# Peptides against a protein of PDB entry 6B4J: the designs that were tried, part 60

Target 1, 315 residues: chain A of PDB entry 6B4J
Amino acid sequence: DITMQWYQQLQDASMQCVLTFEGLTNSKDSQAKKIKMDLQKAATIPVSQISTIAGSKLKEIFDKIHSLLSGKPVQSGGRSVSVTLNPQGLDFVQYKLAEKFVKQGEEEVASHHEAAFPIAVVASGIWELHPRVGDLILAHLHKKCPYSVPFYPTFKEGMALEDYQRMLGYQVKDSKVEQQDNFLKRMSGMIRLYAAIIQLRWPYGNRQEIHPHGLNHGWRWLAQILNMEPLSDVTATLLFDFLEVCGNALMKQYQVQFWKMLILIKEDYFPRIEAITSSGQMGSFIRLKQFLEKCLQHKDIPVPKGFLTSSFWRS

## One batch from the design tools (peptide; aimed at target 1 L215 N216 Q255)

Design b1_p25_2_s1 (made by RFdiffusion4, then SolubleMPNN; from b1_p25_2, 9 letters changed)
Fold by OpenDDE base, seed 2:
Structure b1_p25_2_s1 (fold): chain B 315 residues (1-315), chain A 25 residues (1-25)
Amino acid sequence: as target 1 above (315 residues)
Amino acid sequence: EPPEPTEYSEDELIGLDTTKYPLPK
């Protein structure tokens, strides 16, 4: 399976990255520990500062991240920090930056769906300039949310139930599995972030270049989902999340072909979701139903709430 | 790289390369 090969390649690259900077992360030297912490803060704090408040502030954040990844010194925590402070500094920063973008999907976007867009446009712009960060974003995303690939992890003989639950994306702490609502909330945030990344370009970059991971990956994602058996509650939730965020962009890009896919979803795939939906899961099901019916009736998919406008970039 | 649906005929069912991405059953 080409999709599973791609998944595995990204995981292997991510693992290799971790091994590459292990000397920095495991060092007992006080100076190395200081450098590690300074680099970690320099990589992650700017991402946490991303907001919908002003385009100018978003540009400052982008420029800071790009400067750091370019080997330039940046101010962080009142100190000058550079990836050149350690031979493993760049790899470490790329990994931690990518991890933080996905974590913002998992936490911030999960709680505030509109936050997907400013985070995604920065991530997309950084990915364009630093492809390795993009690969690491995918690796982190795929590991936390296998539905972003998409695939459904299978239980293997001899596997612990907790390990299987973790593979499915559940958090397991003290032998307690995460509640379904919290799980779906986190998965939704990550899918929404992904759906935003694939459609957004950094407006101050070279927009004549092809998107490094564009809407064709959105088409691929939908095609793969439709070729899979639906999962109870999960498929209805994430399909809605994806279409709400990037459906308008897919409609504009692929036009008639996208409408054919949407009809296929409504007529052929949606009944399969219905067949596995229990009375307790009707919320996600009804939300998807209403969305599909509205879109087909109006022959339009609305621009998602929180989409970045020209006025945002002038602020 | 995934195919671009715009490269396919409007007469096709979905506009996917079925060799790489088979159509839903």
Scores: peptide ipSAE 0.034, ipTM 0.740, DockQ to the pose 0.047
OpenDDE base, seeds 1, 3, 4, 5: peptide ipSAE 0.021, 0.025, 0.023, 0.029; ipTM 0.621, 0.673, 0.642, 0.687; seed 5 fails the geometry check

Design b1_p25_2_s2 (made by RFdiffusion4, then SolubleMPNN; from b1_p25_2, 9 letters changed)
Fold by OpenDDE base, seed 5:
Structure b1_p25_2_s2 (fold): chain B 315 residues (1-315), chain A 25 residues (1-25)
Amino acid sequence: as target 1 above (315 residues)
Amino acid sequence: EPPPPTSYSEEELVGRDLTPYPLPE
């Protein structure tokens, strides 16, 4: 399975990255601990400052992240911080930065769907300049949301139930599994962030270059989903999230072929979703149904709410 | 009748012409 091979390759790269900076992570030295904390803050605070307020502020955040990744000193917590402070500093920062982007999908985008776009455009721009950060974003995303690959983890003989639940993307704390609504909310946020990343380019970069992880991966994602048996509630929810965020972009890119894909979803795949949908899960099902029907009837997929306009970049 | 999407590999679906499926009206 080529999809699973890709998944595993990214996970292996992520694990290798963790091993590379283990010395920094596990150091008992006070100076090393200080450096670690400074680097962690320098990597993560700028991402948390991303907002929909102004394009100029977003550019400042981008420039700060890029400077940090380029080995330049940046101001963080009132101190000058550089990845050169430790031999493992760059790997650590790349990993923590990528992790933070995915966490913003899981938390911020999950609660505020419009936040996907400013986060995604920064992530895309950083990915263009720092491919390893992009791979680590995917690795973190795939691990937290296997549906972003997509694949549906299966229970294996001898597996602990909690481990299986975690593989599915559930949070398990004190032997209590996360509620389904909270789980789906987090998965939705991550899928929406991913759907935004694959369509957005940093406007101040070299636009002549190919998107490092562009809309072709959106087509791939849909193709893979359609080749899988639907999961109850999950498939309907995440298909809606994905199509709402990147459906307009896919329509513009693939034209008639995307409309054929949308019809295929409505006519061939949607009945399979319906067949496994319980009465308690009708909300997600109905929402997807209404979205598909509206798009097909109007022959248009709306630009998603929160999409960054030229006016945003002039602010 | 057009084959269901599960009749194709991921690679085939990514690169295929979807001509066998209805056009949007």
Scores: peptide ipSAE 0.028, ipTM 0.612, DockQ to the pose 0.038
OpenDDE base, seeds 1, 2, 3, 4: peptide ipSAE 0.017, 0.026, 0.040, 0.023; ipTM 0.508, 0.587, 0.650, 0.625; seeds 1, 2, 3, 4 fail the geometry check

Design b1_p25_2_s3 (made by RFdiffusion4, then SolubleMPNN; from b1_p25_2, 9 letters changed)
Fold by OpenDDE base, seed 2:
Structure b1_p25_2_s3 (fold): chain B 315 residues (1-315), chain A 25 residues (1-25)
Amino acid sequence: as target 1 above (315 residues)
Amino acid sequence: EPPPPFEYSEEELIGRDLEKYPLPE
């Protein structure tokens, strides 16, 4: 399975990255600890500052992240911070930055869907300039949300139930699994972020270049989902999230071919979702149904709420 | 934008095994 190979390669690369900077992370030296904390803050704080307020502010954040990744000193917490402060600094920062982008999907986008777009455009732009960060974003995303690959983790003989639940993307704390609504909310945020990344280009970059992880991956994702058996509640939720965020872009890019896929979803795949939907899961089911019906009826997929406009970039 | 197809035929569809189909140009 080429998809599983890709998944595993990304996970392996992520693990190797962690091993590479373990000296920095595990150091007992006071200076190394300080450097680690400074680098961690420098990598993560700018991402947390991403907002829908102004394009100019977003550019400043992007420039700061890019400067940091380029080995230039940046101001963080009133101090000059550089990845050159430690031989493992760059690897550490790339990892933590990627982790933070995914975390913003999991937390911020989960609660505020429109936040996907400013986060995604920065992530896409950074990915274009720093492909390793992009690979690490995928690795973190895939680990937290296997449905972003997509694949369904399988229970293996001898596996603890909690470990299986974690593989499925659930948080398990003190032998308590998170509630289904919270789980789906987090998964939704990550899928929405991903759907935004694959369609957005940083407007101040070289737009003549191919997107490092573009809409072709959206097509692939849909194709793979449709080749899989639906999961109760999960498939209806995430398919809606994905189509709401990137359906318009896919429609524009692939035109009639995308409409064929949408018809296939409605006429062939949706009944399979219906067949496994319980009365308690009707919310996600109905939402997907209404979305599909509306899109087909209107012969259009709306631009998602929060999509970045020219006016945003002039602010 | 071209209108979506209104007829559902297997011959016109991309099929179930969508990975076998190339990306549209």
Scores: peptide ipSAE 0.067, ipTM 0.694, DockQ to the pose 0.068
OpenDDE base, seeds 1, 3, 4, 5: peptide ipSAE 0.043, 0.024, 0.028, 0.019; ipTM 0.630, 0.608, 0.662, 0.592; seed 1 fails the geometry check

Design b1_p25_2_s4 (made by RFdiffusion4, then SolubleMPNN; from b1_p25_2, 8 letters changed)
Fold by OpenDDE base, seed 4:
Structure b1_p25_2_s4 (fold): chain B 315 residues (1-315), chain A 25 residues (1-25)
Amino acid sequence: as target 1 above (315 residues)
Amino acid sequence: DPPPPFEWSEDELIGRDLEKYPLPE
């Protein structure tokens, strides 16, 4: 399975990265601990500052992250911080930065869907300049949201139920599994972020180059989903999230072929979703159905709310 | 007719012309 091989390769790369900077993370030296904390803040705070307020501010954040990854000193917490402060500093920062991008999908985008776009455009731009960060973003995303691969984790003999629940993306604390609504909210945020990343290019980069992880991966994702049995509530929810965010971009890119795909979803895939949808889960199914019917009727997919315009970049 | 989508490989779905699904008029 090519998809599972790709998943495993990314997880292995992420694991190797963690092993590489283990010396920094496990150091008992006071100076090393200080450096670690400074680097962690330098990697994560700029991402948390991403907002929809002004394009100029977003550019400043991007430049700061890029400078940090390029080995230049950056101001963080009133101190000058550089990845050169420790031999493992770059690997650590790349990992923590990637983790933070995914966390913003899980938290910020989950609560405010429009936040996907400014976060995604920065992530895409950084990925273009720093491919390793992109791979680590995927690794973190895939681990937290296997549906972003997509694949559905299977229960194996001898596996603890809690471990299986975690593999499915649920949070389990003190033997209590996360509520379904909270789970779906987090998964939605991560899928929406991913759907935004694959369509956005940093406007101040070399746009003549191919997107490092572009809309072809959106087509791939849809193809893989359609080749899988739907999951109750999950498939309808995430398919809607994905199409709402990147459907317009996919329509523009693949044109007639994408419309055929939408018809396929409506006519061939919907019955399969419906067959596994309980009365209590009908809301997600109905939402997806209404979205697709509206798009097909109007022969248009709306630009998603929060999509960055030229006016944003002039602010 | 092409096989149902769930019988297609990922590569087949990416490359396949879905002619059997005409656009609505």
Scores: peptide ipSAE 0.059, ipTM 0.752, DockQ to the pose 0.035
OpenDDE base, seeds 1, 2, 3, 5: peptide ipSAE 0.016, 0.020, 0.020, 0.028; ipTM 0.604, 0.629, 0.628, 0.646; seeds 1, 5 fail the geometry check

Design b1_p25_3 (made by RFdiffusion4)
Pose (drawn by RFdiffusion4):
Structure b1_p25_3 (pose): chain A 315 residues (1-315), chain P 25 residues (1-25)
Amino acid sequence: as target 1 above (315 residues)
Amino acid sequence: EPPDVEFIKEVSTEEVKEAIEEFEE
């Protein structure tokens, strides 16, 4: 409940932000749409540019967002734009910027697991300079993936199925329901991004402040889901690509206590899945063992493939 | 549960392996 209460605090806090700019979106004038068009444009593209080429150019995207959020003018396609045009623009750009980080994790990181880090460092950096943006990220991240909270949505009695699948985060339309394959990845990429944000820190600017969403939330996440019964395919999958990304940082931080948590899922939580999962979905549970059988005996969890090296930063 | 921390430690892999080996002993 401590978590479910905190879960609601962010959600209804985001709905307050959905209404604070109410009128900027619900506007049909010509100029009214041009403004809504140029802001969302110049605020959600730099996030899409986030590449793995170099940290040298990764700073441009960070500065371009810091200037845009802090109110300074920003060069956009054609003429420069700024938030000073409208008082509602700031509380609007922070909304659309937050959704883009999770969206970039939704599409890109789900397919390309390594791009989770170059995106997370910019997000973990912007979270420091502007905490309001972070709560909004925790807002969208949580609804689109309640498994990141982590809380498994229970079945409310007397309700149709298509109503329930939406609560699980499946993308559904009038008649189309998102397949399970093209759904499981959209959740992987989201928590792989979440698993990266909590362990990375923006290097530049020399800040003595602390990580806004510390690695502590990585421990609670593993603990909060390992104390409850696992879902068949969702848990064994998410439990793997979270440890592959953040298992190295947790091993260093919580040395022995983290190892205890691992030799638990090896002999106490694995059986909790072998019976729950049918023979048609053991694919995820198998990767989870192949991941631990090594790590437990190697006394090491490999650094995540795609970690930003020193070469990436200087270069 | 372990206590909350504000900083992330830069512990070497060798020291982590030694600590686990001592714990298994």

Design b1_p25_3_s1 (made by RFdiffusion4, then SolubleMPNN; from b1_p25_3, 11 letters changed)
Fold by OpenDDE base, seed 3:
Structure b1_p25_3_s1 (fold): chain B 315 residues (1-315), chain A 25 residues (1-25)
Amino acid sequence: as target 1 above (315 residues)
Amino acid sequence: MPPEQTELLDVSDEEVKKAIDEFEE
């Protein structure tokens, strides 16, 4: 399976990255610990500061992240911090930055769907300049949300139930599995972030270059989902989330071909979702149904709420 | 490399148009 090979390659690269900076993370030296903490803060704090407030502020955040990744000193917590402070500093920062972007999908976007766009445009712009960060974003995303690949993890013989639940993306703490609503909320946030990343370009970059992980991956994602058996509640939820965020962009890019895909979803795939949907899961199903019907009826997919406008970048 | 664009199920342009038109009614 080519998709699973890609998944595994990204996971392997992520694991190798962790091994590369293990000397920094496992050091008992006080200076190394300080450097680690400073680098971690420098990588993650700017991402947490991303907001929908002003484009100028978003540019400052981007420039700070890019400067850090470029080996330049940045101010963090009142100190000058650079990845050059440790030979493993760059690998560590790239990993933690990528992890933080995915975490913002899991937490911030999950609670505030409109937050996907400012986070995604920064992530996309950083990915364009720093491809390794992009690969690590995918690795973190795929691990937390296998549905972003997409694939549905299978139970293997001898696997503990909790490990299987974690592979599915559930949080398991003290032998208690996460509630389904919270699980779906987190998965939705990550899918929405991904759907935003693949369509957005940093406006101050070299726009002549190809998007490092563009809408063609959105097309691939949809095609792969349609080639899979639907998962109860999950497929309806995430398919809606994906289409709501990037459906307009896919429509503009692929035109008639996208409408073919949408019809296939409505006529062939949607009945398969319906067949596995219980009475208690009708909410996600109905929402997807209404969305598809509205889009087909109006021959349009609306621009998602929170989409960054020209006025945002002038602010 | 990410897998190439999976071949779309061969839905004709006519079928697409028909299905879209059926929702206008």
Scores: peptide ipSAE 0.028, ipTM 0.610, DockQ to the pose 0.085
OpenDDE base, seeds 1, 2, 4, 5: peptide ipSAE 0.024, 0.021, 0.025, 0.017; ipTM 0.630, 0.564, 0.615, 0.527; seed 5 fails the geometry check

Design b1_p25_3_s2 (made by RFdiffusion4, then SolubleMPNN; from b1_p25_3, 9 letters changed)
Fold by OpenDDE base, seed 5:
Structure b1_p25_3_s2 (fold): chain B 315 residues (1-315), chain A 25 residues (1-25)
Amino acid sequence: as target 1 above (315 residues)
Amino acid sequence: DPPDVTELLDVSDEEVKKAIEEFEK
C-alpha cells in the first residue's frame, strides 16, 4: 500500500531525527541541559503564543520561528538563543517545533476550532521555508492521529491491548484508556488543523510556488477515506470536521468533481456509516447528515468560522 | 464494497446537477 509506505517513511525519518539529537537530549552536562531547555522553549513558546488577535503579532511569531530555524539568534526567556549553540540544535528544534504544532491541534484546536487557522497558516509558511519541519509535522500528526494518513490500525497477534489502543490514537494512563468523547475531541482538533494547513498559504511568502502540502492531499485524504470501510463514530466525526474546515476550499478548487464526491458520500458512503452507527453514536451521524444535506440543498459549502480575512492581516 | 473514487470520472456533469437538484427537494 502506497499510503502505508509513505506513513512508514515519515515515521522512519522522525525516528532518525530523534537519534540524531540523542546526544543533546541524553547529556548529563549542565551546559548541554541548559542549551536543550533554552532551545525547547525557543521552539515551542512562539507556537503557544499564536492567536486570532492580530495579524501583525502573527507575523512577529512567524519571523521569530523562521529566524531560529535559519540559525539566527532569537530572544527567549530573556536570553539570546541560537540553534548554533549545539551541533544537534537545529534537528532538535525542528522536531520540537513540529511536535508543538501537532500538540496545538490536539489541545488548542480541539477546544477552540477557530484556532486552527492562525496555527495552520504559520505552520504552512514555515513548511514552505523549512520542508523538514513539514515532514516532521506529518510524522507527529500521523502517529497521534492515524486517521490523518488515513488508515485504521488493526490488532495484530501478540499485541497488548494497551499498545493497540495507543496505535488507535487513544491515551492510556495507569492502564486506563481515555473516554471516547475526549479521544474524538483530540482527533477532531488534529484533523481540523490538517484541513486548515492544506488550504492556507503564508501571505508574505512566495505565493508563486506550489503549496508544499496542498489541497491535492485533501482530495487524496477523502479518496482514501471513501475507499475504506467506515469506523464506528470515528469516520462520521472526522469526515464532518474535515469537510467543515476545507470543504469550501475543495469546492472552489475541484468544482464539479467535488460535488460528485459529495454526492457519492451522501448516496453511497453515508448509508454504510449509518449501518454501523449505534443509538449512542447518533450525535456525530446526525451532524454529518445535516451538514451534507444543507450543502447539497444550497449548492454551497460555507467558509469556515475563523477563516482569516484581509482585515485580520491589517491588524 | 467501498465505492471507487475513480468511478466519479464516469459521471457526467449533467448527472451530477440532476442529483444535486434531487437533494434540494
Scores: peptide ipSAE 0.035, ipTM 0.738, DockQ to the pose 0.076
OpenDDE base, seeds 1, 2, 3, 4: peptide ipSAE 0.026, 0.029, 0.026, 0.031; ipTM 0.678, 0.643, 0.672, 0.647

Design b1_p25_3_s3 (made by RFdiffusion4, then SolubleMPNN; from b1_p25_3, 9 letters changed)
Fold by OpenDDE base, seed 4:
Structure b1_p25_3_s3 (fold): chain B 315 residues (1-315), chain A 25 residues (1-25)
Amino acid sequence: as target 1 above (315 residues)
Amino acid sequence: MPPDVTELLDVSDEEVKKAIEKFEE
């Protein structure tokens, strides 16, 4: 289908990117190793510094990332670093930057849901200026969280169980699969980050341009999820995460059509989730139920906690 | 089978309003 073709195209592009900078990553030369480490730090440290503290600091981080991607020298670890230091430098930085954004979803947003918004607005703004970074964000996101596509990986004949578990997004270390709670926590973080990216625009960019990966992809995601059979615990968890983060934006954008979708979720899809929910998985189910009921009762989807306000940008 | 999202678009705005109003009672 078209969705799987898109998924595969992004994975292929990501793989090709890795091949383009293989010379840098596999170099035994001491200078090349130094450049690699400097570029990796320059790409990833600014992303790790993203916080909800001040809009001015967020702008500084954005400007630093943009400068790096634009071939300008930036200060990192007390050194001047530029992608021009190596022919594969730009490709490497774009890849590592995109990887780091997704990792912040997987780790930081997973632990602190409100962190999705400052990370997402930087990612969105960088994506507008550097489309390749956006494609690589999707590639990394899709690989770690196939539910962000969305699709459910299938077990193929002859596949090792561990490989299948990894395809599903589980971490497998020393033949031990991660616990379900940790898995869902990581998936939640990545879905929340994605839901934030598709609705946010960098306020200092050209807002007249169309969002490179906007709310239409949120609508598509919901549509695709609803056309799929629910997965135990996963669907209830991620549907809640998605709606909590971008439901307000979708409501504002699609109005009555969004409410049609929400009613369909409550009346038709939710019973299907219930039917596959075990007694041990009631937490996610109840949370989704309460959210849907509250939203329908109030005829409103609340603005998510951590949404960036005008006061944030003046700080 | 759950209706295709395309089928949801065939629901009238008035029907949606009525459905939402039922949750307010």
Scores: peptide ipSAE 0.244, ipTM 0.833, DockQ to the pose 0.081
OpenDDE base, seeds 1, 2, 3, 5: peptide ipSAE 0.022, 0.024, 0.107, 0.022; ipTM 0.658, 0.598, 0.765, 0.647; seed 3 fails the geometry check

Design b1_p25_3_s4 (made by RFdiffusion4, then SolubleMPNN; from b1_p25_3, 8 letters changed)
Fold by OpenDDE base, seed 1:
Structure b1_p25_3_s4 (fold): chain B 315 residues (1-315), chain A 25 residues (1-25)
Amino acid sequence: as target 1 above (315 residues)
Amino acid sequence: PPPDVTELLDVSDEEVKEKIEEFEE
């Protein structure tokens, strides 16, 4: 399967990256520990500062991340920090930066859906300039949310239940599995972030270049989901999240072909979701139903709430 | 099995427009 090969290649690249900077992460040397902490803060703090407040502030954050990845010194925690402080510094920063973008999907976007757009536009712009960061974003995203690939992990003989639950994307702490609502909330945040990344471009970059991971991946994701059996509660939730965030962009890009896809979802795929939906899961099902019916009735998919306007970039 | 997405893409643009119009009624 080509999709599973792609998934495995990204996971292998991520594992190789971890091995490359293992010397920095496992060092007992006090200076190496200090450098590691400074680099980790320099990579992650700017991402946590991303907000919907002003385009000018977003540009400052982008410029700081790009400067760090370019080997330039940046101010972090009152100190000058550079990836050149350690031979493994660049690989470590790229990995931690990518991990932090996905964590913002899992945490911030999960709680505040509108936060997807400012995070995604920075991630897209950094990916355009630093392709390895993009590959690591995908690797982290796919590992935490296999539904972003998409695939459904299968239980294997002899596997512990907790390990299977973790493969499905659940958090398991002290032998307690995460509640379904919290799981779906985190998965929703990551899917919404992904759906925003594939449609957004950094406005201050070279717009003549092709998006490194554009809307064609959104079309592929939908096609792959529709070729899979629906998963109870998960499919209805994530399909809604995806279409709410990137449906307008897909409609504009693919026109009549997008409407063919939407009709297929409503007529053929939606009854299959219904057949596996329990009475306790009707909330996600009804939400998807109402969204599809509204879009088909109005012959339009609304621009998502929080979409970045020209006025945002002038602020 | 659900129709392959490829089969749906072979539907004429006119047929798709007609189906969308049926949802307005």
Scores: peptide ipSAE 0.109, ipTM 0.771, DockQ to the pose 0.079
OpenDDE base, seeds 2, 3, 4, 5: peptide ipSAE 0.026, 0.032, 0.026, 0.026; ipTM 0.688, 0.737, 0.645, 0.700

Design b1_p25_4 (made by RFdiffusion4)
Pose (drawn by RFdiffusion4):
Structure b1_p25_4 (pose): chain A 315 residues (1-315), chain P 25 residues (1-25)
Amino acid sequence: as target 1 above (315 residues)
Amino acid sequence: EEEEEERLKEMEEEELEELREEIEE
């Protein structure tokens, strides 16, 4: 409940932001749409540009967003644009910027696991300079993936199924329901991004402040799920690609206490899945063991493939 | 819990200092 209460605090806090700019979106004038068009454009593209080429150019995207959020003018396609045009634009750009980070994790990181880090460092940096943006990221990240909270949505009695599948985060339309395969990845990429944000810090600017969403939330996440009964395919999958990404940072921080948590899922939580998962979905539970049978005996959890090296920063 | 948080802060600062020295090089 401490978590579910905190879960609601962010959610209804985001709905307050959905209304603070109410009128900027619900506007049909010509100029009214041009403004709504140029802001969302110049605020959600730099996030899409976030590449793995170099941290040298990765700073441009960070500065371009810091200037845009802090109110300075920003060069866009054609003429320069700024938030000073409209008082509602700031509380609007922060909304659309937050969704993009999760969205970039939704599509890109789900397919390309390594792009989770170059995106997370810009987000873990922007979160410091502007905390308001972070709560909005925790807002969107939580609804589109309640498994990141982590809380498994229970079945409310007397309700149709298609109503329930939407609560689980499946993308559903009038008649189409998102397959399970093309769904499981959209959750992987989200918590792989979440598992990266909590361990990375923006290097530049020389800040003595602390990480806004510390690695502590990584421990609670593993603990909060491992104390409850696992879902068949969702848990064994999400439990793996979270440890592959943040298992190395947690091993250094919580040295022995983290290893205890691992020799638990090996002999106490693995059986909790072998019976829950049918023979048709053991694919996830198998990768989870192949991951630990090594890590437990190697006394090491490999650094996540795609970690930003020193070469990436200087270059 | 506070000691763990302080240790986390120290580790993060050490990692940042190492990265900053490598960038300056």

